# Peptides against a protein of PDB entry 3HUF: the designs that were tried, part 23

Target 1, 320 residues: chain A of PDB entry 3HUF
Amino acid sequence: MWIIEAEGDILKGKSRILFPGTYIVGRNVSDDSSHIQVISKSISKRHARFTILTPSEKDYFTGGPCEFEVKDLDTKFGTKVNEKVVGQNGDSYKEKDLKIQLGKCPFTINAYWRSMCIQFDNPEMLSQWASNLNLLGIPTGLRDSDATTHFVMNRQAGSSITVGTMYAFLKKTVIIDDSYLQYLSTVKESVIEDASLMPDALECFKNIIKNNDQFPSSPEDCINSLEGFSCAMLNTSSESHHLLELLGLRISTFMSLGDIDKELISKTDFVVLNNAVYDSEKISFPEGIFCLTIEQLWKIIIERNSRELISKEIERLKYA

## One batch from the design tools (peptide; made by RFdiffusion4, then SolubleMPNN)

Design b2_p24_8_s1
Fold by OpenDDE base, seed 4:
Structure b2_p24_8_s1 (fold): chain B 320 residues (1-320), chain A 24 residues (1-24)
Amino acid sequence: as target 1 above (320 residues)
Amino acid sequence: SKKEEELKKEKEIEEELKKEEEEK
């Protein structure tokens, strides 16, 4: 989201979130969803127009800002952005930091980008919320992204958490739910005068973790917890690979169960499978190797004695 | 499915971004 602040009390000492939309900026406008009052005698009654575009699809992966357009409203002294005069037709900016000078005002409006990218684990929830979140200047998607700041957990009553949720937790993404998304939809007017009124997702996250026994107390309890062990996995998902890497595992990849030869078995402590392969191929598992699902592995790694538990399971199957 | 279509679209964008990074 874009946040604006200013020196010299020209924004009344307040920060403001700018959502996608159009704003008339000037001395003789009243603060509302489409106007920004700037308190200076050096600023025109109507000085500039700011237009913030909705996120691009690329912005979800880059964490880049919504495009920020600035147009001068034919003022005597013009408008500058980053010391450059705004062109007659307006200019567009993708920089994360903008110093906006209105006319000869000695104080600048400082616009900065606060990155917020929401990954969804559930495509139905993405379809429901994406439009509203994009209107808040929040990129959304389903795929893992290095720019992802928040993750919407798929809440199915009585089911294990998904691999996406497990990975989001371990990579320290803020896990949120539908209640937080609903709250975000209500704040648009309240944050006009004070950007600090933006709801804290960390409170939602803490409540999710506290009320769900499928999470460890912290990501640090699981990160590198299986250091020194080796596994093999089907090359099916990047999230599964990254999850196992964060556990400190040495990972070998294979394309089919038929690729699991005696040499691989001799070097591998266990095989990680997806649920579909585990359920379909359980009668055809290679002898002398421990096979488990990611969800079964997760149930082990959240325990305090995870290393002892996994060692015991490996030994049990070597001597069976 | 809507999921498959969206995942396909996001994959195409991710592949485009990787190409742009390799060209720099």
Scores: peptide ipSAE 0.023, ipTM 0.381, DockQ to the pose 0.010
Fold by OpenDDE base, seed 1:
Structure b2_p24_8_s1 (fold): chain B 320 residues (1-320), chain A 24 residues (1-24)
Amino acid sequence: as target 1 above (320 residues)
Amino acid sequence: SKKEEELKKEKEIEEELKKEEEEK
């Protein structure tokens, strides 16, 4: 999201979130969803127009800002952005930091980009929320991104958390839920006066972890917790592979259960399967190896004695 | 202070802008 602040109290000492949209900036405008009052006599009554575009798909992957357009409203002294005069037709900016000088005002408006990229686990939830979140200047998507800051957990009552949720947690992404998204939808008007009124996702995240026994207390409880163990997995998803890597596992990949030979069994402590393969092929599991789902592995990994539990299961099957 | 000089410049600009609003 774009946040503006200013020197010299020209923004009343407050910060403001700028959502996608158009703003008239000047001395003689009243702060609302389309106007930014600047308190300086060195600024025109109507001085500039700011236009913030909705996030692009690229912005979701890069964590880049919504495009920021500045146009001078034919003022005597013009407008500068990053010490450069704004062109007559306006200019567009993709820099994360903008120093905006209105006329000869000695104080600048500082616009800075706070990255917030929300990944969704469920396409239906993305379809429901993406438009509203994009109107808040929040890039959204389904795919894993290095720019992802938040992850929306799908609340399915009575189901285990998804691999996506597990991975997001271990990546130290802030996990949020639909309740937080609903809360975000209510703040749009309140943050006009004070950007600090933006709800803290960390509170939601803490509440999710605290109230859900499917999460460990921290990602650090699970990261590298299985260091020294080796697994084989079906080459199914990148998220599953990355999840197992974050557990500190040595990973071998196979294309089918039939590819699990005696050599692989000799080097592998356990096999990780997806639910579909586990349920369909449980009768044909290779002899002498522990096969489990990612969800079953997760149930073990969240326990304080995860290494002992896994070792016991491995031993049980070696002597069966 | 540097702030006082900036405020002084701001007043000078105010007077310049006011003259232009009177000339339009």
Scores: peptide ipSAE 0.072, ipTM 0.695, DockQ to the pose 0.176; fails the geometry check
Fold by OpenDDE base, seed 3:
Structure b2_p24_8_s1 (fold): chain B 320 residues (1-320), chain A 24 residues (1-24)
Amino acid sequence: as target 1 above (320 residues)
Amino acid sequence: SKKEEELKKEKEIEEELKKEEEEK
């Protein structure tokens, strides 16, 4: 989201969130959803127009800012952004930091981009929330990205957490739920004058972890917890691969269960399968190797003695 | 599936962005 602040009390000492939309900026406007009052004798009554676009699909992967358009409203001394005079038709900016000078005001409006990108595990929830979140200047998607800051977990009672949720947790993404999304949808008006009123996702995240026994106390409890072990997996899911890497596993990939030969068995402590393959192929599993699902692995990983539990299962099947 | 189509589209965008970064 875009946040503006300024020195010299020209913004009344407040930080403001700018959501996608159009804002008239000037001395003689009242702060509302479409106006930004700037208190300076050097600023025109109506000085500039700011237009913030909704996020692009690319912004979800880059964590880049919503496009910021600035137009001078035919003022005597113009408008500058990053020391450059704004063109007559307005200019558009994709920089994460904008120093906006209105006329000869000695104080600049500083606009900075606070990255917030929300990943959804469930396409139905994405379809429900994406439009509203985009109107807050929040990029949304289903795929993991380096720009992802938040991950939406579905609160379906009695379901195991997904691989996406497991990975989001281990990569230290803030896990949120539908209650946080609902709260975000209602705060748009309250944060106009005070950006500090933006809901803290960390409280939601702490509550999720506390109330769900499928989470360890921290990602650090699981990261590299299986260092020194080796696994094999089907080369089907990049997210599953990254999850297993974060556990400290050495990973071999195969294309079919038929590729699990004596050589692979000699180098592999266990095989990780998806639920569909595990359920369909149970009868055809190679002898002398421990096969499990990611969900079964996760149930072991969250235990304090995960290394001992894995070792016991490997030994049990190697000598059976 | 709808999920697979959306994931495919997002993957294509991610691959395009990587190419744009390598060209700079």
Scores: peptide ipSAE 0.021, ipTM 0.395, DockQ to the pose 0.010
Fold by OpenDDE base, seed 2:
Structure b2_p24_8_s1 (fold): chain B 320 residues (1-320), chain A 24 residues (1-24)
Amino acid sequence: as target 1 above (320 residues)
Amino acid sequence: SKKEEELKKEKEIEEELKKEEEEK
């Protein structure tokens, strides 16, 4: 989201979030959803128009800012952005930091981009929330992204956490739920005067982890916990592969259980399968190899003695 | 499905961004 602050108390010493929309900026306007009051004798009554665009489709992957348009409202001394005079028709900016000078005011408005990108594990929840979040200047998606800052966990009572949730946790993404999204949707008016009133996602995350025994105490307890072990997996999802990499595993991929030959078995400590393949093929597993699901692996990894547990299962099947 | 369309669109965008990074 865009945040503005200013020197010399011209914004009353407050930080403000600029959501997608149009703002008239000047000395003789009242702060609301479409106006920014700037307190200076050197600023026109109506000085500039700021327009923040909604996120682009690419912004979810880049974490880049919503486009920031500035237009001078035919003022005597004009408007500058990053020491450059704004053109007569206005100019658009994609820089993450903007120094905005209104006329001859000695104090600048500083606009900076705070990246927030929300990944959803559930497409139905994405469909429900995407429009509202985009109107807050927040990119949304289903796929993994390096720009992802938050992950929406689907609350299903009594179900195991998904692979997406496991991976989001290990990559240190802030896991949130529907309660946080609901709260986030209500703050739009309150944050006009004080950007610090944005709800703390880390508090939501701490509460999720504390109340769910399916999470380890920290991602660091699991990262590289299986270093030195080798696994084979079906070429299913990128998230499953990345999850196993974060565990420190050496990974081999195969297309079918029939591709598991003696050579692969000799180089592999265990095979990771999806639930459907595990349940259907459990009678026909190759002899002398430990097969498990990602969910079964996760249950072992969250234990403090995960390496010993895995080693015992491997040994049991090699000598059986 | 709406899910398949969104996943397809996100994949296309990700592939475009990777090409733009390789050309620099």
Scores: peptide ipSAE 0.023, ipTM 0.375, DockQ to the pose 0.010

Design b2_p24_8_s2
Fold by OpenDDE base, seed 2:
Structure b2_p24_8_s2 (fold): chain B 320 residues (1-320), chain A 24 residues (1-24)
Amino acid sequence: as target 1 above (320 residues)
Amino acid sequence: AEEEKKKEEEEKLEEEEKKEEKAK
């Protein structure tokens, strides 16, 4: 989201969030959802127009800012952004830091981009929330992104956590739920005057982890916990591959159990399957190799003695 | 020191604007 602050007292010593929309900036406007009051005699009654666009699809993958447009409102001394005079038709900016000078005012307005990108595990929840979150200047998506800051977990009572949730946790992404999204949608008007009134996502995350025994105490308990082991991965997602990499595994990828020969079995400690393949092919598993699902692997990984548990299962099948 | 200079510059600009408004 865009945040503005200013030198001196020209913004009354407060930071303000700018959501996508249009703002009239000047000395003789009242602070609201479409106006920014600036307290200086050197500033025109109506000085500039700021327009913030909604996030693009590209912004979800890059964590880049919503486009920031500045137009001078035919003032005597004009408007500058990053020491450059704003053109007669207005100019658009994609820099994460903007120094805005209104007329001859010696105090600068500083605009900075705080990245927030929300990944969803569920397509239905994305469809429900994407429009509202985009109107907050928050990029949203389903696919994994290096720019992802938050992950929405689907609360299904009594179900195992998804591979997406496991991976988001190990990536140290802030896991949130629908209750946080509901709260986030209500604060839009209150954060106009005080950017600190944004809901604490870390409090939501701590509560999720504390109340769910399927999470380890920290991502660090699981990262590289299986270093030195080798697996064959069959018919899994890219997120599943990245999850197994974060566990420190050497990974071989295959399309079917028929691709697993005696040579591969000799080099592989265990086989990771999706639930559908595991349930359908249990009778046809290669002899002398340990086969499990990602969910079964996760249940072992969250245990303090995970390496000993896996080693015991591997040994049991090599000597059978 | 830099913030004090900016305050002095703003006060000077305010005095210039008051002079322009009295000259109209």
Scores: peptide ipSAE 0.111, ipTM 0.750, DockQ to the pose 0.155
Fold by OpenDDE base, seed 1:
Structure b2_p24_8_s2 (fold): chain B 320 residues (1-320), chain A 24 residues (1-24)
Amino acid sequence: as target 1 above (320 residues)
Amino acid sequence: AEEEKKKEEEEKLEEEEKKEEKAK
C-alpha cells in the first residue's frame, strides 16, 4: 500500500494510506477519499492530481508498488517528484519511494510503498477477495512468491492444515484468515487521517497459532529439525519440496513407487507421499521403508521430540 | 537545523505571497 507523510506538518503531522484511486491534492481541498489537503501558503488551492493504479500480476511476484501517477494542475511553480519536474501530461512512477514537492514549498510529501502481498491457498477465497484487496492496493495470487507477506488460511472446521499453509508458516509468512480480511475491509475510511489505524496482521496470526494445535510455537522449532535425515518424495507440488527442504531433509525425487529400488531404500530414511497415493497404494508399499504423508510428517514435526519420534518409526520398520 | 531552515524558507514564501496578494 502507498503511505504518505510530509515534512513541516503540511499534512498536519498525520500519515495517510493512499488506496488505488484518484486524489486531488491542494491547499483548499478537504480530506476525503479523493482529496488530500496540504497546509502551506506556497501550495496552490488545487495543486496536483495523484492517481494510484490497482496492482498488476507482476506486482504480486515482485512486491513492487502500484503505479503512482502525478499530474500538476497547471500551477505557477509546478510539481516535482524525486527532484524532477513533472511533465505537462503527468508522469508515472514505479519507485518505492517518492519525494513529492508541490510548488516552492520546502517541505516535501514523502510517499513510500509498504509491501503487502497476500497469497491464497484456496481459489474460491481468492475469487471472493481479490477485487476488494486490489482496491486496497494489495496484490493477490495463488502461486508461491518470495514477495508474499501474508497467507490466507481457509478455516475448514476439523480439517488438517494444507501443505501450502505449512509451507507458508515455515517460510515466515504471516498467516491470516477471513476474519482479518473482513477487518481490512472496514478500515478504508479510518485510515484516511491515520495510517497507523491499519490493522496489524500479527495479532490475527498470533491468535491463529495460539488457538490451533496444528501449529508449532514458531517456524524456528521446525526449520532444520530433520537435518541429517533423508527422504524420497514423489514428484508433487513445489511447495511440498520446499517444505521438506526447510525441514533440513535430503530429498530424492521419484516418479512412481516402482522407482523405489533397494538402492534408494538403502539411502532413504522414509518416503513422503501425497494423500491420494498413500491411500491408493498403501497395500503396495515397498518393504523395509517407512512411508508417510506430508500431513503425517507434519504431525511428527510439530512435536518437541520430532527427531526421536521419526527415528523410532524408521527403526520399527527397518527391523520388522 | 535543516528543518529549521525549511521553516524559515516557508515563512519567507508566505511573506512573498502576502506581498503579491496586496499588490493585486
Scores: peptide ipSAE 0.118, ipTM 0.755, DockQ to the pose 0.148
Fold by OpenDDE base, seed 3:
Order: sequence, then C-alpha cells, then structure tokens
Structure b2_p24_8_s2 (fold): chain B 320 residues (1-320), chain A 24 residues (1-24)
Amino acid sequence: as target 1 above (320 residues)
Amino acid sequence: AEEEKKKEEEEKLEEEEKKEEKAK
C-alpha cells in the first residue's frame, strides 16, 4: 500500500494510507477519501492531483507498487517528484519512494510503498476477496510468488492443512484467515487520518498457530529439521519441491514409480507421493523403501522427535 | 538544524506573500 508522511507537520504529524483512487491535494481541502489537506501557506488551495491505480497482475509477482500518477493543477510554482518537475499532463511513477515537493514549500511529502501481497490457497476465496483487496491496493493471486507477504488459509474444519499452507508457514509468510480479510474490508475510512490504525495481521497469525495443532511453534522448528536425509518425489509440484528443500532434504525427482530402481532406493531414505498416487499405486510400491504422502511427512516433522520417527520407519522397511 | 532552516525558510516565504498581498 502507499503511505504518505510529511516534514514540518504539514500533514498534521500523521501518516496516511492512500488506496487506489484520486486525491486532490492542497491547503484548502478537507481530509476525506478523495482529498488530502496540506497545512502550509506556500502551497496552493488546490495544488496537485494524486491518482493511484489498482494493482496489476505483474505487481503480485514483483511486489512492485501500484502506479502513482501526479498532476500539477496549474500552480504558480509547480510540483516536483524526486527533484524533477512534473510534466504539464502529469507523470506516472513506479518507484517505491517518492519525494513530493508542492511549490516552494520547504517541507516535502514522502510517499513510500509498503509491500503487501496476498496469496490464496483456493480459487473460491480468491474470487470472493480479490476485488475488495485490489481496491485497497493489495495484489492477490493463487500461484506462489517471492513477493507474497500474506497467505490465506481456508478454515475448513477437520481438514489437514494443504501443501500451500505448509509451504507458506515455512517461507515465513503471515498466515491469515477470512476474519482478517473481513476486518481489512472495513478499515478504509478509519485509516485516512492515521495509517497506524491499519490492522496488524500478527495477532490473527498468532491465534491461528496457537489454536491449530497442525502447526509447530515456529518455522525454525521445521526448517532444516531433516538435514542429512534424502527423498525422491514425482517431478510435478514446484511448491512440494520447495517445501521439501526447506526441510533440508536432498531431493531426487522421478517421472514414474517404475523409475524407482535399486540405485534410487540405495540413495533415497523415503519416497514422497501425492495422495492420488499413494492411494492408487499402493500395490506397486517398491519393496524396501518407505513411501509416504507429504501430509504424512508433515505430521512427522511437527513432532519434537521427527528425526527419530523417520529413522525408525526407514530402518523397519530396510530390514523387512 | 535542518528542520530549523526549513522553518526559517517557510517564515520568509510567508513574509514575502504578506508583502505581495499588501502591495496589491
């Protein structure tokens, strides 16, 4: 989201969130959803127009800012952004930091981009929330992205957490739920005067982790917990691969169960399968190797003695 | 020191504007 602050109390010592939309900036406007009052005699009554665009699909993958347009409203001394005079038709900016100078005012408005990108675990939740979140200047998507800051977990009672949720947790994203999204949808008016009133996701995250026994206390409890072990997996899921890598596993990939030969078995401690393959192919599993699902692996890795549990299962099947 | 200079510059600008407004 875009946040503005200013020097010399010209914004009344407050920071403000700018959502996608158009703002008239000047001395003689009242703060609301479309106006920013600046308190200086050196600025025009109506000085500039700020326009913030909704996030693009590219912004979800890059964590880049919503496009910020600045137009001078034909003022005597103009407007500058990053020491450059704004052009007569206005200019658009994709920089994460903007120093905005209104006329001869010695105090600058500083606009900065605070990255917030929300990944959804399921398309139904994305379809429900994407429009509202985009109107907050928050990029949204389903696919994994290095720019993701938050991950929406589906609250289906009694289901195991998904691979996406497991990976999001280990990647140290803030896991949130629908309750946080509901709260975000209501804050537009309250954060106009004070950006500090933006709800923190940390409380939501702490409550999710505390109330769900499928999570360890921290990602650090699981990261590299299986260092020194090796696994094989089907070359199908990038998220599953990245999850296993974060566990510290050496990963071999195969295309079919038929590729699991004696050589692969000799180098591999266990085989990780998806649920569909695990259930359909149980009869064709190679002898002498531990085969499990990623969800079964997760149940082991969240235990305090995960290394001992895995070692016992590997030994049991090697000597059978 | 920098904030004080900016305040002094703003006060000067206000005095110039008041002089221009009285000269009209």
Scores: peptide ipSAE 0.112, ipTM 0.749, DockQ to the pose 0.149
Fold by OpenDDE base, seed 5:
Structure b2_p24_8_s2 (fold): chain B 320 residues (1-320), chain A 24 residues (1-24)
Amino acid sequence: as target 1 above (320 residues)
Amino acid sequence: AEEEKKKEEEEKLEEEEKKEEKAK
């Protein structure tokens, strides 16, 4: 989201979030959802127009800012952004930091981008929330991205957490739920005067972890917990691969269970399968190797004695 | 020191504007 603050008291000592939309900036406007009052005699009654666009799909993958347009409203001394005079038709900016000078005012408005990018675990939740979140200047999507700051887990009563949720947790993404999204939908008016009124997602995250026994106490409890073990997996999702890498596993990939030869078995401690393959092919599993799902592996790795548990299962099936 | 200097600059600009407004 874009945040503005200013030098001196020209913004009344307040920071403000600018959501996607159009703002008239000037001395003789009243602060509201479409106006920014600036207190200086050196500033025109109506000085500039700020326009913030909704996030693009590219912004979801890069964590880049919503496009920021500045237009001078035919003022005597113009408007500058990053020491450059704004063109007659206005200019658009994708820099994360903007120093805005209104006329001859010696106090600048500083606009900066706070990255907030929300990944969803399922398309239904994305479809429900994407429009509202985009109107807050928050990029949204389904695919894994290095720019993701928050992850919305699906609340299904009695279901295991998804691979997406597991991976989001281990990569230290803040896991949130629909309650946090609902809270975000209510803050739009309150943050006009004070950007500090944005809800803290960490409290939501703490509550999720506290109330769900499928999470370890921290990501650090699981990261590299299986260092020294080797696994083979079906070439399925990149997310599953990255999850197993974060566990410290050496990973081999295969295309079918028929590709699991004696050489691979000799170098592999266990095979990781998706649920569909596990359920359909359990009768044809290779002898002398431990096969499990990611969800079964997760149940082991969240235990304090995960290494001992996995070793016992490997031994049981290797000598069976 | 920089903020104080900017405040003095704004006060000068305000005085100049008041002089221009009185000269009209």
Scores: peptide ipSAE 0.117, ipTM 0.752, DockQ to the pose 0.153

